Peptides against a protein of PDB entry 4J2C. Designs and how they scored, part 66

Target 1, 107 residues: chain A of PDB entry 4J2C
Amino acid sequence: MEDPFFVVKGEVQKAVNTAQGLFQRWTELLQDPSTATREEIDWTTNELRNNLRSIEWDLEDLDETISIVEANPRKFNLDATELSIRKAFITSTRQVVRDMKDQMSTS

## One batch from the design tools (peptide; made by RFdiffusion4, then SolubleMPNN)

Design b2_p21_1_s3 (from b2_p21_1, 9 letters changed)
Fold by OpenDDE base, seed 2:
Parts: C-alpha cells; structure tokens; sequence
Structure b2_p21_1_s3 (fold): chain B 107 residues (1-107), chain A 21 residues (1-21)
C-alpha cells in the first residue's frame, strides 16, 4: 500500500484553492450589495463554510498521521525533513483557513 | 496526467486509517 498522505494533501490543496475563490466572491458580494442577491450570498457563504469544514476535517486526519508516525518512527522511517514539510503544510493551511474564518466571523 | 478516478473523501480517510493503522 502506498502512503495516501500526499493524495489527501493534494485534495486539501485543491479545496483551499476553491475556498479562496469562494472567499473572494464572498467579499465582493458584501462590498457591493447592489450586485448581489441574497440567494448568491447564501449559496456562496454555505459553499465556503462547507469547503472550510472539509479542509479542517482532512487536516485533523493528516495531523493524526503525524502523531502516529512520531509514536511509531521505526514503522514508517520518515525523513526528518519530510516530517517537517508535512507539519508545515498542516500548520500553514490551518492558518489560511483561520484567516478566512476570522474575516467571515467579523462580517 | 490527471487521474480518471478520483477517490471520495471517505475513501481517502479509509486509506489513511489503513496505512497508518
């Protein structure tokens, strides 16, 4: 069995890109209400929130794998650099999600 | 090249659980 970490990482990256696009539209809709319908605002908001939750779910799973690897280093034999890259990805992605969520909560 | 088959989120979670079990 191949390590599925990178596949999930790729899906998270795609979801982040999607979320960023939705977030951009979300901000545009709120900045110019004359061009926005309540339907589009609601749809965009819901899609964005769903996407962010999906990302957070995957990040929790990925984060768990880190804990498992660190608890069983001989089983996986991951290079220290690779492990750092995985951790950095989770941390940076969480920050990206948090930034969007923070802006949504203050609007 | 882009894969023709895209695993569902649940399938990916299952794979993670299996690999890291």
Amino acid sequence: as target 1 above (107 residues)
Amino acid sequence: PRPTLVPTPEELRKKLREFYS
Scores: peptide ipSAE 0.439, ipTM 0.808, DockQ to the pose 0.306
Fold by OpenDDE base, seed 3:
Structure b2_p21_1_s3 (fold): chain B 107 residues (1-107), chain A 21 residues (1-21)
Amino acid sequence: as target 1 above (107 residues)
Amino acid sequence: PRPTLVPTPEELRKKLREFYS
């Protein structure tokens, strides 16, 4: 069986790109209320929140795999460099999600 | 080219559980 980590990583990256696009639109709608409809604001907000929750879910699953690998390193035979890259991806992606969530909660 | 059949999130989670079980 092929390691599915990179596949999920790729899907998370796509979801981040989608969320960033939605976040940009969300900010644009809030910056120009006269041209924004409540319908589009609500749709964009809900889609953004759903994407962020999906990313967070995937990150939790990916983080769990790291814990499993570290608990049984010989079974998976991942080198330190690969493990470091995986950890860095989760950490940096969580920060990106947190930044968007923080901005949404303050507006 | 973009694949026509993409694994669902649940399918990917299942694969993770299977591989890391």
Scores: peptide ipSAE 0.434, ipTM 0.804, DockQ to the pose 0.310
Fold by OpenDDE base, seed 5:
Parts: sequence; C-alpha cells; structure tokens
Structure b2_p21_1_s3 (fold): chain B 107 residues (1-107), chain A 21 residues (1-21)
Amino acid sequence: as target 1 above (107 residues)
Amino acid sequence: PRPTLVPTPEELRKKLREFYS
C-alpha cells in the first residue's frame, strides 16, 4: 500500500487555497456591504467556515499518524528529515487557519 | 459540508487508518 499521508497533505493544501480565496472575498464583502447581496455574504461565510473545519479535521488525522510513527519507529523507518517536514506542515497550516479564524471572530 | 473529493474524505481516512495501524 502507498503511504496516503502525501495524498491527504495535497487535499489539505487545495482546501487552504480555496479557503484563502473565500476569505479574501469575505473581507471585501464586509468592508463594503453594498458590493454584494446578503445571499452572497451568507454563502461566502458558510463556505469559508466549512472549508476551515474540513482542514482542521484532516490536520487532526495527519497529526495522529505522526504520533503513531513516533511510537513505532522501526515499523515505518521514516527519515528524520521527512518527519520534520510533516510536523512543520501541520504546524504552519494550523497557524494559517488560526489567523483566518481570529479575523473572523473579531469582525 | 466538505467539497466532494476523489478519493472521498472517508476513503482517505480509511487509508490512513489502514496504513498507520
């Protein structure tokens, strides 16, 4: 079986890109409500929140795999550099999500 | 709700569980 970590990582990256686009539109709509209908505002807000929750869900699954690998190093034989890259991806992506959520909670 | 993915999110979670079991 192929290691599915990278596939999930790729899907998370796509979701982040989508969320960033939605976030940009969300900020524009709230800065000038006359630029769009209430319908678009609600749609954008809901899509953005759904994407962020989806990302957080996948990150939890990825983070769990790291814990499993560290508990059974001989079974997986992952390079230390590779493990570091995986951890860095999760950490940095969580920060990106947190930044968007923080801005949404204060707007 | 999540966007539709190929493979689906559930399928990917299943693969993760199987590979890292």
Scores: peptide ipSAE 0.435, ipTM 0.820, DockQ to the pose 0.403
Fold by OpenDDE base, seed 1:
Parts: sequence; C-alpha cells; structure tokens
Structure b2_p21_1_s3 (fold): chain B 107 residues (1-107), chain A 21 residues (1-21)
Amino acid sequence: as target 1 above (107 residues)
Amino acid sequence: PRPTLVPTPEELRKKLREFYS
C-alpha cells in the first residue's frame, strides 16, 4: 500500500487554490456592490466557507498522521526532510486558511 | 456540504487510517 499522505496533500493544495479564487471573488463582490447580486455573494460565501472547512478537516487528518509517525518512527522510517516538509505544509496551509477566515469574520 | 473529491474524502480518510494503523 502506498502512503496516501501525498494524495491528500495534493487534494488540499487544489482546495486551497479553489478557496483563494473564491476568496478573491468574495472580496471583489463586497468591494463593488454595484456589480454584485445577493445571490452571487451568498453563493460565493457559502462555497468559500465549505472549502475552508474541508481543508481544515483534511489538515487535521494529515496532522494526526504526523503524530502517529513521531510516536512510531521505526515503523514508518520517514526521511527527516520529508517529515519537515509535511509539517511545514500543514502549518503554512493552516495559516492561509486562518487568514481568509479572519478577513471574512471582520468583514 | 463538503466538496466532492476523487477519491472521496471518506475513501482518503480510510486509506490514511489503514496505512498509519
């Protein structure tokens, strides 16, 4: 069985890109109400929130794998560099999500 | 609702649990 971490990572990366696009549109809609319908605002907002929630869920799962590996290092024998990359990905992605959420909550 | 993934989120969670069990 192949390590599914990279598969989930890839899906998270795609979801982040999607969320960033939605966030950009969300910002545009709120900055120029004359070009925005309430329907699009609501749709964009909901889609964005759903994507962010999905990302957070996946990050929790990925983070758990790291805890498992660190508790059983010999079983998995992951390269130190690889482990660092995984940790960095989770940390940075959480920050990206948090930044978007913070801006949405203060808008 | 969560966006659909290919494979599905449930499938990926299952794979993660299996591999890291």
Scores: peptide ipSAE 0.437, ipTM 0.822, DockQ to the pose 0.398

Design b2_p21_1_s4 (from b2_p21_1, 12 letters changed)
Fold by OpenDDE base, seed 2:
Structure b2_p21_1_s4 (fold): chain B 107 residues (1-107), chain A 21 residues (1-21)
Amino acid sequence: as target 1 above (107 residues)
Amino acid sequence: SRPVLVPTSQELRDALRKFYS
């Protein structure tokens, strides 16, 4: 069986890109109300929140795999470099999500 | 050409669970 971690990682990356696009639009709509409708603001906000939650969910699953691997390293045979890369991805992605969420919560 | 299979989020989660069980 092939390790699905990289597949999920890829899907998370796609979701992040989508979220960043939505976030950009979200900021634009709020910065210039003359170009925004309530409908688009609401839609964009909801889509963004849903995407961010989806990402966070996947990150939790990915993070759990790290713990599982570390609990039984011989079973998975992942070297320190690979684990470091995986951990870094989760950490950096969480930060990206957090930054967007922080800006949304303060607006 | 081959059709590209795009697993659902749930399918991916199941795959993770299975692989890391």
Scores: peptide ipSAE 0.477, ipTM 0.788, DockQ to the pose 0.288
Fold by OpenDDE base, seed 1:
Structure b2_p21_1_s4 (fold): chain B 107 residues (1-107), chain A 21 residues (1-21)
Amino acid sequence: as target 1 above (107 residues)
Amino acid sequence: SRPVLVPTSQELRDALRKFYS
């Protein structure tokens, strides 16, 4: 059986890119109301929130796998470098999501 | 090249659960 972690990681990365694009559009719409419609603002906001929620869900699942591996190191045969990379990805991605959420909540 | 079927999010979650069970 092939380890699906990297596949999920890739899907999360794609979701982050999509969210960042939506976030950029969201900021543009709010910065210049004359070029924005309420419909596009609402659509963009909803899509962004849904995307961020999806990312957070996947990150929780990925984080759980790390806990499982650390509890059963011999079963999964992952070296410290790979485990560190996985942890760093989750931490950095959570920060990216947090930054967008913080800006949305203060707007 | 042949097109690749991309698993759904639920399919990926199931795969994670199965692999890390």
Scores: peptide ipSAE 0.478, ipTM 0.792, DockQ to the pose 0.252
Fold by OpenDDE base, seed 3:
Structure b2_p21_1_s4 (fold): chain B 107 residues (1-107), chain A 21 residues (1-21)
Amino acid sequence: as target 1 above (107 residues)
Amino acid sequence: SRPVLVPTSQELRDALRKFYS
């Protein structure tokens, strides 16, 4: 069977892009209250948080697969470079999510 | 063009669990 990791990775990337768009709108709404309604702010905030939680959930699953592979490398026969790329993706994506969450928590 | 079905998040999670079981 085909390794679904890259598919999930792609979906996470799409979710990150969506979240970043929502985050930008969220920032714009808060920076210009004259053009923002409470309803739009709440909707944007909820959608953003939902997306971020979804990303974090997927990242946990992806991270678990890495642990499984490292526990039994011969079973999966992954290239060391590919494994490094996967780890880097998870780490960097978690940081992107964390940055957005931190900014939301301070606003 | 043909409609494209996108796997659900749960479907992908199931695929991960299956592949890495």
Scores: peptide ipSAE 0.475, ipTM 0.791, DockQ to the pose 0.273
Fold by OpenDDE base, seed 5:
Structure b2_p21_1_s4 (fold): chain B 107 residues (1-107), chain A 21 residues (1-21)
Amino acid sequence: as target 1 above (107 residues)
Amino acid sequence: SRPVLVPTSQELRDALRKFYS
């Protein structure tokens, strides 16, 4: 059976790319109010928040799998390098999300 | 080439749950 971790990882990566694009537009809209409609600001903000929430949700699921693997190493037979890569992905992605959320909350 | 069917979010979550059960 194929490990679905990489599939979810891929979806998270896509969501991150989408969020980064939305965040860029969000920043531009706030920097130049003359070019920003309330509708676009609201849409962009909502889409961005939804994407960030989706990412966080998936990261929680991925993080749980790591805990399960570490608790049952014989069952999954994943080496330390693979686990390290997975952990690094989750940590770095959480940081990316956190940075965007922090900027949104202070603006 | 054959189109890739993307599973739903719920399907992915179920797959994770099943694989890591």
Scores: peptide ipSAE 0.478, ipTM 0.794, DockQ to the pose 0.244

Design b2_p21_2_s1 (from b2_p21_2, 9 letters changed)
Fold by OpenDDE base, seed 3:
Structure b2_p21_2_s1 (fold): chain B 107 residues (1-107), chain A 21 residues (1-21)
Amino acid sequence: as target 1 above (107 residues)
Amino acid sequence: LDEYEKVYERIEERREEKEEE
């Protein structure tokens, strides 16, 4: 059976792509209010925030899996390279989410 | 380990909950 980490990783990546699309639309709506309704802005904002929250939650859980593996390295037999890749994914994804959140909070 | 799988089960449960909303 495939390690669930890779499945979730793929799902998180898809969620990030979705969030980036929503973020792009969000910026467009705010840049030209004449072409945007308040309803669409609110909807986009809500969808984006929910998506980002979901990603963050998944990252927290993925982070926990890392801790579990590190606590029992013999059981999982993951080398340092694999663990580094997983950690890097979490770190980089958190940064992507943070960047979007920062821009939203300053709008 | 069981706890490892439980984390992923929790993740999947959230997916299912979102689909129902």
Scores: peptide ipSAE 0.670, ipTM 0.915, DockQ to the pose 0.704
Fold by OpenDDE base, seed 4:
Order: sequence, then structure tokens, then C-alpha cells
Structure b2_p21_2_s1 (fold): chain B 107 residues (1-107), chain A 21 residues (1-21)
Amino acid sequence: as target 1 above (107 residues)
Amino acid sequence: LDEYEKVYERIEERREEKEEE
């Protein structure tokens, strides 16, 4: 049985890809209002916000798993390299989400 | 390990809850 971290990592990555697609569409809709309906704008905005919130929640839980491992390193047999990779994933993904949120808040 | 596993169970429960909605 594989560590469940890798399963969740894959799911979060998929969610990020989905969010990025929604974000691209959101940007396109707002850049050219003549080609956009209010319904599509509202739907895209809502779906994007929900996706981003879901990702952020998963990242918080993944961050907790890191804390658990660091508090009990002998129980998990994870070396510093593996932990670094996990932390980097959380940090970089959080940044991607933050960048999208920042752009949405200024529009 | 129990605490570790419970976090992932919570994550999975959220996935399942969303699928049911």
C-alpha cells in the first residue's frame, strides 16, 4: 500500500489544472464582455472560487500531515528529501492559488 | 499513524461528500 500523500497530491494537481482552466475562461470573459453572458461569468466565477477553496482546504490538511510526521519522524521513515518535496508541493501550490485569488480580487 | 491516517480520511470524506452533492 502506497502512502496516501501521493494519492491526494495527484488529486490536488488535477484540481489545480481544473482551476487554471476556469481562471483562463474567467479572464477571457472579463476581457471581452461582448462575448460573455452574465450567466457564464457568474457560473465561472463561482466554480473557480469553489475549486480554489477546496484546494486550500486540502493544502491545510496536507500541511497538518507534515506536522504530524515532523513530530514523530521515527514512526514514518521519511527522510528529509521526501519531506522537502512534500513541503515544496504545498508551498508552490498555495502560491498558484494565491496568484489566481489576487487577480480575481482586483477585478 | 492513527492521527496521520485520520487526516487523509477527512480529505477523502470531503471528496465523497462533494460527489454526492
Scores: peptide ipSAE 0.672, ipTM 0.915, DockQ to the pose 0.703
Fold by OpenDDE base, seed 2:
Structure b2_p21_2_s1 (fold): chain B 107 residues (1-107), chain A 21 residues (1-21)
Amino acid sequence: as target 1 above (107 residues)
Amino acid sequence: LDEYEKVYERIEERREEKEEE
């Protein structure tokens, strides 16, 4: 049976890609108001925020799984390399989300 | 293992709730 981490990782990656697309559109809409409707701006903003929030929640739970594994590493049979990859994924993904959020908060 | 799996169950439950919205 496949470790659920890989499934969630893939789903989070897809969500990040979706968020990045929404973020780009959000930026475009704000850069050229003549081509934007208030409705699309609001929709895009809402979808983006919801997407980012969902990602952050998943990352928190994934971070908890890391803690669980580290509390009993022998039970899960994960080597240091795999754990490092998982930690790196969470850290880097948080950074990507944070970068988008920071730009949204300053606009 | 139960604790580990419960985290992923929670994640899945959020996915299901999102699909219903």
Scores: peptide ipSAE 0.669, ipTM 0.915, DockQ to the pose 0.768
Fold by OpenDDE base, seed 1:
Structure b2_p21_2_s1 (fold): chain B 107 residues (1-107), chain A 21 residues (1-21)
Amino acid sequence: as target 1 above (107 residues)
Amino acid sequence: LDEYEKVYERIEERREEKEEE
């Protein structure tokens, strides 16, 4: 059986893609107010924020799994390379989410 | 470890809750 980390990693990646799509639409709506309804702006904004919060929560949980592994290395047999890959994924994904959030907060 | 598996179970439970909404 594959480690659950890989399953969640894939799901988070898909969620990021979805969020990026929503972010693009959000940007387009705000760039041309004459063609955008407040209803669509609000819907897109809420959907985007909900997706981002969901991703952030998953990343926090993934961080916890790493802490568990590092506290009990004999139980998991994960080498430094694998742990680095997992940490890098969380770090890079957090940055992607942060970039979108920063743009939303300043708009 | 049980705690390791429980984290992933929590993640999955959040997915299920969203699907029900």
Scores: peptide ipSAE 0.672, ipTM 0.916, DockQ to the pose 0.699

Design b2_p21_2_s2 (from b2_p21_2, 11 letters changed)
Fold by OpenDDE base, seed 2:
Structure b2_p21_2_s2 (fold): chain B 107 residues (1-107), chain A 21 residues (1-21)
Amino acid sequence: as target 1 above (107 residues)
Amino acid sequence: LDKYEEVYKRIEERRRKKAEA
């Protein structure tokens, strides 16, 4: 049986890509109001925020899985390299989300 | 191990609820 981490990782990656697309559209809509409707702005904003929140929630849960693995190294037999990859994924993804959130909060 | 699986079950449950919405 495959470790569920890989499934979630893939889903989070897809969610990040979706969020980045929404963020780009959000930026474009706010950059040129003449090409934007209030409805699309609101929709895009809400979708983006919801996606980011969903990603953050997944990352919190993934962090918990890391803690569980580290507390039970013999049960999971994950080598240091794999753990590092997982931690790096969480860290880098959080940064990507944070960057988008920071830009949204300053607009 | 049970805790590990529980976390992923929680994640899956969120996915399910989201898909149903």
Scores: peptide ipSAE 0.689, ipTM 0.933, DockQ to the pose 0.724
Fold by OpenDDE base, seed 3:
Structure b2_p21_2_s2 (fold): chain B 107 residues (1-107), chain A 21 residues (1-21)
Amino acid sequence: as target 1 above (107 residues)
Amino acid sequence: LDKYEEVYKRIEERRRKKAEA
């Protein structure tokens, strides 16, 4: 049985890619109002926010899984390298989300 | 532990709810 972490990791990565696409469109719409409708702006904004929120929630849960593993290392038999990779994924993904959120809050 | 699986079940549940929306 595959560790669910890798499944969720893949799904989060897809969500990040989707968010980045939405963010790019969001930026384009705001930079060229002549090509933007309010409907698309609103849709893009809402989809982006919802996507980012979902990613953040997944990251919180993934963080909890790491805490569980660290509290019971013998049960899961994960080495330090794998735990480091998992932590790094969460940290880096949070940063990507934060960067987009920061841009949205200042625009 | 059971908690480990419970977390992922929660994640899966969110996926399911989104698919239904």
Scores: peptide ipSAE 0.691, ipTM 0.933, DockQ to the pose 0.766
Fold by OpenDDE base, seed 5:
Structure b2_p21_2_s2 (fold): chain B 107 residues (1-107), chain A 21 residues (1-21)
Amino acid sequence: as target 1 above (107 residues)
Amino acid sequence: LDKYEEVYKRIEERRRKKAEA
């Protein structure tokens, strides 16, 4: 049986990739108004924000899973390396999301 | 642990809700 973490991790990674694609498009639309309609800008912005929000929510839940594991180490067969990987994933993903959000807020 | 499973259940439920929306 595979730990649900890996399933969610994969889904979050896909969401991040999608968000990055939307972010790139968002950037392109704002950089060249001749290629952009207000409708597409609004749609892209909305989709991007929704995706980022979704990712953030997943990361919060994943953080909780880590806390649960750390509070009950004997009940989970997770070594320090795996926990480190999980924490690193959350941290790095949160940073990626934050970077996109920061750029959006300044535009 | 129940709490652990419940978190992932919540995540999956959120996925389901998005799919339905």
Scores: peptide ipSAE 0.690, ipTM 0.934, DockQ to the pose 0.708
Fold by OpenDDE base, seed 1:
Structure b2_p21_2_s2 (fold): chain B 107 residues (1-107), chain A 21 residues (1-21)
Amino acid sequence: as target 1 above (107 residues)
Amino acid sequence: LDKYEEVYKRIEERRRKKAEA
């Protein structure tokens, strides 16, 4: 059986891409109110927030899996490079989410 | 190993709940 990490990683990546699209639309709507309806602004904002929250939750769980692996290295026998890739994915994804959240909070 | 699998089961459960919502 394939390690579930790769499946979840792919799903999180897709969610990030979706969030980035929503974020771009969110910024466009706020920058030019003449092209925006209140309904679309509210919908986009809500979808974006929900998406980001979902991603953050997944990252927390993925981070937990890392802790479990590191506590039992011989049981999982993961390559050091693979473990580094997993950690890097979580770190970089958190940064991407954080950047969007920071901009939303300052607008 | 049980804890490892449990985490991923939790993730899958969230996906399932969202799909049914």
Scores: peptide ipSAE 0.690, ipTM 0.933, DockQ to the pose 0.722

Design b2_p21_2_s3 (from b2_p21_2, 11 letters changed)
Fold by OpenDDE base, seed 1:
Structure b2_p21_2_s3 (fold): chain B 107 residues (1-107), chain A 21 residues (1-21)
Amino acid sequence: as target 1 above (107 residues)
Amino acid sequence: LDEYEQVYKRIEERRKEKEEE
């Protein structure tokens, strides 16, 4: 059976894609106020923020799994390469989320 | 479940709760 990390990784990636779609719509709505209703802006904003928070929580939990593995390497038998891949995924994904959040907070 | 598996169970439980809302 595949390690649960790979399953969650895929799910987080899909969630990021969804968030990016919402972010794009959010940007479009704010760029052309004449065609945007406050209702759609609010809905899109809330949906986007909820998605981002969900991703962030998953990333925190994935960080915990890494700490667990590093605390007991004999049990999991994951080499440095695999751990690096996992850490890189979390770091890069966290940055993608941060970039969207930064733009939202300054708008 | 050990602590490793419990983390992943928690992740899935959040998604389950979200789907039920």
Scores: peptide ipSAE 0.679, ipTM 0.921, DockQ to the pose 0.752
Fold by OpenDDE base, seed 3:
Structure b2_p21_2_s3 (fold): chain B 107 residues (1-107), chain A 21 residues (1-21)
Amino acid sequence: as target 1 above (107 residues)
Amino acid sequence: LDEYEQVYKRIEERRKEKEEE
């Protein structure tokens, strides 16, 4: 069976893309209030926040999988390169999420 | 399921719950 990490990685990447789209719309709505209803702003904001929360939760679980692998390396037989790739994905994705959250919190 | 697979099961269960909402 395929390692579930790659499946979830793909799903998280899709979620990030969705969040980035929502974030773009969010910024557009706030830049020109005359073209935006409060309802759309609220909807977009909620969807974005929910999406980001979902990503963060998945990243926490993915981090746990890393810990599990590192606790029993012989069972999984993952080399240092693969583990580094996984860790890098989590780290970089967290940064992307953090960047959006930071901008939302300062708006 | 072992501990490793249990984590991924939890992840997928969350997605399932979201679809049902």
Scores: peptide ipSAE 0.679, ipTM 0.921, DockQ to the pose 0.774
Fold by OpenDDE base, seed 2:
Structure b2_p21_2_s3 (fold): chain B 107 residues (1-107), chain A 21 residues (1-21)
Amino acid sequence: as target 1 above (107 residues)
Amino acid sequence: LDEYEQVYKRIEERRKEKEEE
């Protein structure tokens, strides 16, 4: 049986891609109001925020899985390299989300 | 291991709930 981490990782990656698309559209809508409706702006903003929140929640849970593994590493047979990859994924993904959130908060 | 799997179960349940919304 495959470790659930890989499944969630893939799903989070897809969610990030979706969020980035929404973020781009959000930026476009705000940059050119003549091509934007209030409805689309509101929808895009809401979808983006919900998507980012969902990603952040998954990352928190993934971070918890890391803590669980590190508390009992022998039980999970994960080497240092694999753990580093998982940690790096969480850290880098948080940064990507944070960058989008920072730009949204300043607009 | 149960704790580990419970975390992923929670993740899956959130996705399931989101899909139903």
Scores: peptide ipSAE 0.677, ipTM 0.921, DockQ to the pose 0.768
Fold by OpenDDE base, seed 4:
Structure b2_p21_2_s3 (fold): chain B 107 residues (1-107), chain A 21 residues (1-21)
Amino acid sequence: as target 1 above (107 residues)
Amino acid sequence: LDEYEQVYKRIEERRKEKEEE
C-alpha cells in the first residue's frame, strides 16, 4: 500500500486544473460582457470559489500530515528530501490559489 | 487508524460527501 499523500496530491492537482479552467472562463466572461449571461457569470464565480475553498481545506489537512510526520519522524521513515517536496507542493499550490483569489477580489 | 491515517480519511470523506451531493 502506497502512502496516501500521493493519492491526495494527485487529487489536489486535478482540482487545481479544474479551478484554473473555471478561472479562465471567469476572466473571459468579465472581459467581454457581450458574450456572457448573468447566469453563467454567477455559476462560474460560485463554482470557482467552491473549488478554491475545497483546495484550501485539503492543503490545511496536508499541512497537518506534515506536522504529524515532523513530530514523530522515525515512525514514518521519510527523509528530508521527501518532506521538502511535500512542503513545496503545499506552498506552491497555496500560491496558485491565492493568485486566483486576489484577482477575483479586485474585479 | 492512527492520527496520520485519520487526516487522510477525513480528506477522502469530504470528497465522498461531495460526490453524494
Scores: peptide ipSAE 0.679, ipTM 0.921, DockQ to the pose 0.762

Design b2_p21_2_s4 (from b2_p21_2, 9 letters changed)
Fold by OpenDDE base, seed 2:
Structure b2_p21_2_s4 (fold): chain B 107 residues (1-107), chain A 21 residues (1-21)
Amino acid sequence: as target 1 above (107 residues)
Amino acid sequence: LDEYEKVYERIRKRREEKAAA
């Protein structure tokens, strides 16, 4: 049976890409009001926030899986390299989300 | 389900809830 981490990782990556697209549009809408409708601004803002929140939730759960694996490494048979990759993915993805959130909060 | 699988089950259910919304 395949480890579900890979599936979730892929889904989170897709969600990040979606969020980045929404973020780009969000930025464009706010920078050029002449081409923006309030409806699109609201929709984009809400979609972006929801996507980011979803990603953060997944990352929290993935972080828990890391703790579980580290508590019983023999059961999961993951080598140090794989575990490092998982940790790095969570860390880097959190940073990407944080960067978008920071820009939204200061806009 | 062990605790590891339960986490992923939670993730799965969350996605299903979103899809149903």
Scores: peptide ipSAE 0.697, ipTM 0.935, DockQ to the pose 0.807
Fold by OpenDDE base, seed 5:
Structure b2_p21_2_s4 (fold): chain B 107 residues (1-107), chain A 21 residues (1-21)
Amino acid sequence: as target 1 above (107 residues)
Amino acid sequence: LDEYEKVYERIRKRREEKAAA
């Protein structure tokens, strides 16, 4: 059966896409306040932040799975390439989240 | 469950909790 990592990876990717959509809307709302209601801004901001926090939590847990695999490599049939892909996914996703958070914190 | 599976169980439970909220 497929490793649970791929299921979570897919779910995180979907969450990232959702967050990026929310972020785009957030940017649009702040760009033209005349077209934005406080309610939509607050809702979008809240949804975005919650989504980002959820992603970050999943990434932390995924990071732990990496550590577990590396601590007992014989138990897990994961080659260096697979581990690299997993690490790269976590790193790149964290960066995407960080970029959005940084922009939000400065606005 | 081993430690590896427990992490994913935690992730799953978190999703279930969010869905129930």
Scores: peptide ipSAE 0.697, ipTM 0.935, DockQ to the pose 0.760
Fold by OpenDDE base, seed 3:
Structure b2_p21_2_s4 (fold): chain B 107 residues (1-107), chain A 21 residues (1-21)
Amino acid sequence: as target 1 above (107 residues)
Amino acid sequence: LDEYEKVYERIRKRREEKAAA
């Protein structure tokens, strides 16, 4: 059986891409109010926030899986390279989410 | 299920709940 991490990684990446699309639209709507309705702004904002929260929750769970592996490495047979890749994915993804959240909070 | 698998089951269940909402 394939390690579930790869499946979740792909799903999180897809969610990030979706969030980035929503973020771009959110930015466009706020920059040109003449082309934006309150309904679309509210919908986009809500969808974006929900998506970001979902990603953050997945990242927390993925962090837990890494902690579990590191607590008993022989059980999982993951080498240092694979663990580094997983940690890097979580770190970089968390940063991408944080950047979007920071811009939303300052708008 | 071991604790490792339980985390991924939690993730799966969360997605299923969202899909059903």
Scores: peptide ipSAE 0.696, ipTM 0.935, DockQ to the pose 0.786
Fold by OpenDDE base, seed 4:
Structure b2_p21_2_s4 (fold): chain B 107 residues (1-107), chain A 21 residues (1-21)
Amino acid sequence: as target 1 above (107 residues)
Amino acid sequence: LDEYEKVYERIRKRREEKAAA
């Protein structure tokens, strides 16, 4: 694994899984306040927001790497299929993050 | 480092900063 993209991809995927778990707990806490403490709500909310921001930042940087490759494709011997997979990963991950953020903002 | 590698270096440094915080 020479290209660092795959390492970062794995780390982002792990962060997404963590965020999804936090999001689930967040929804549960807000659905039944009688079973939740303010401390847990605040902790969960902050952890979730921090996780989402971290993911978004990584996606922005990954998107930049795509632009760099596309600007000089001959320098990077990346298969067209591989490049498509990278783009799809960024797009789909952004959508997952956006869906969680949208629900948080409308709640 | 070339432009491509610099982006990943930035990502790495960001993680290190979080770990140190």
Scores: peptide ipSAE 0.697, ipTM 0.935, DockQ to the pose 0.723

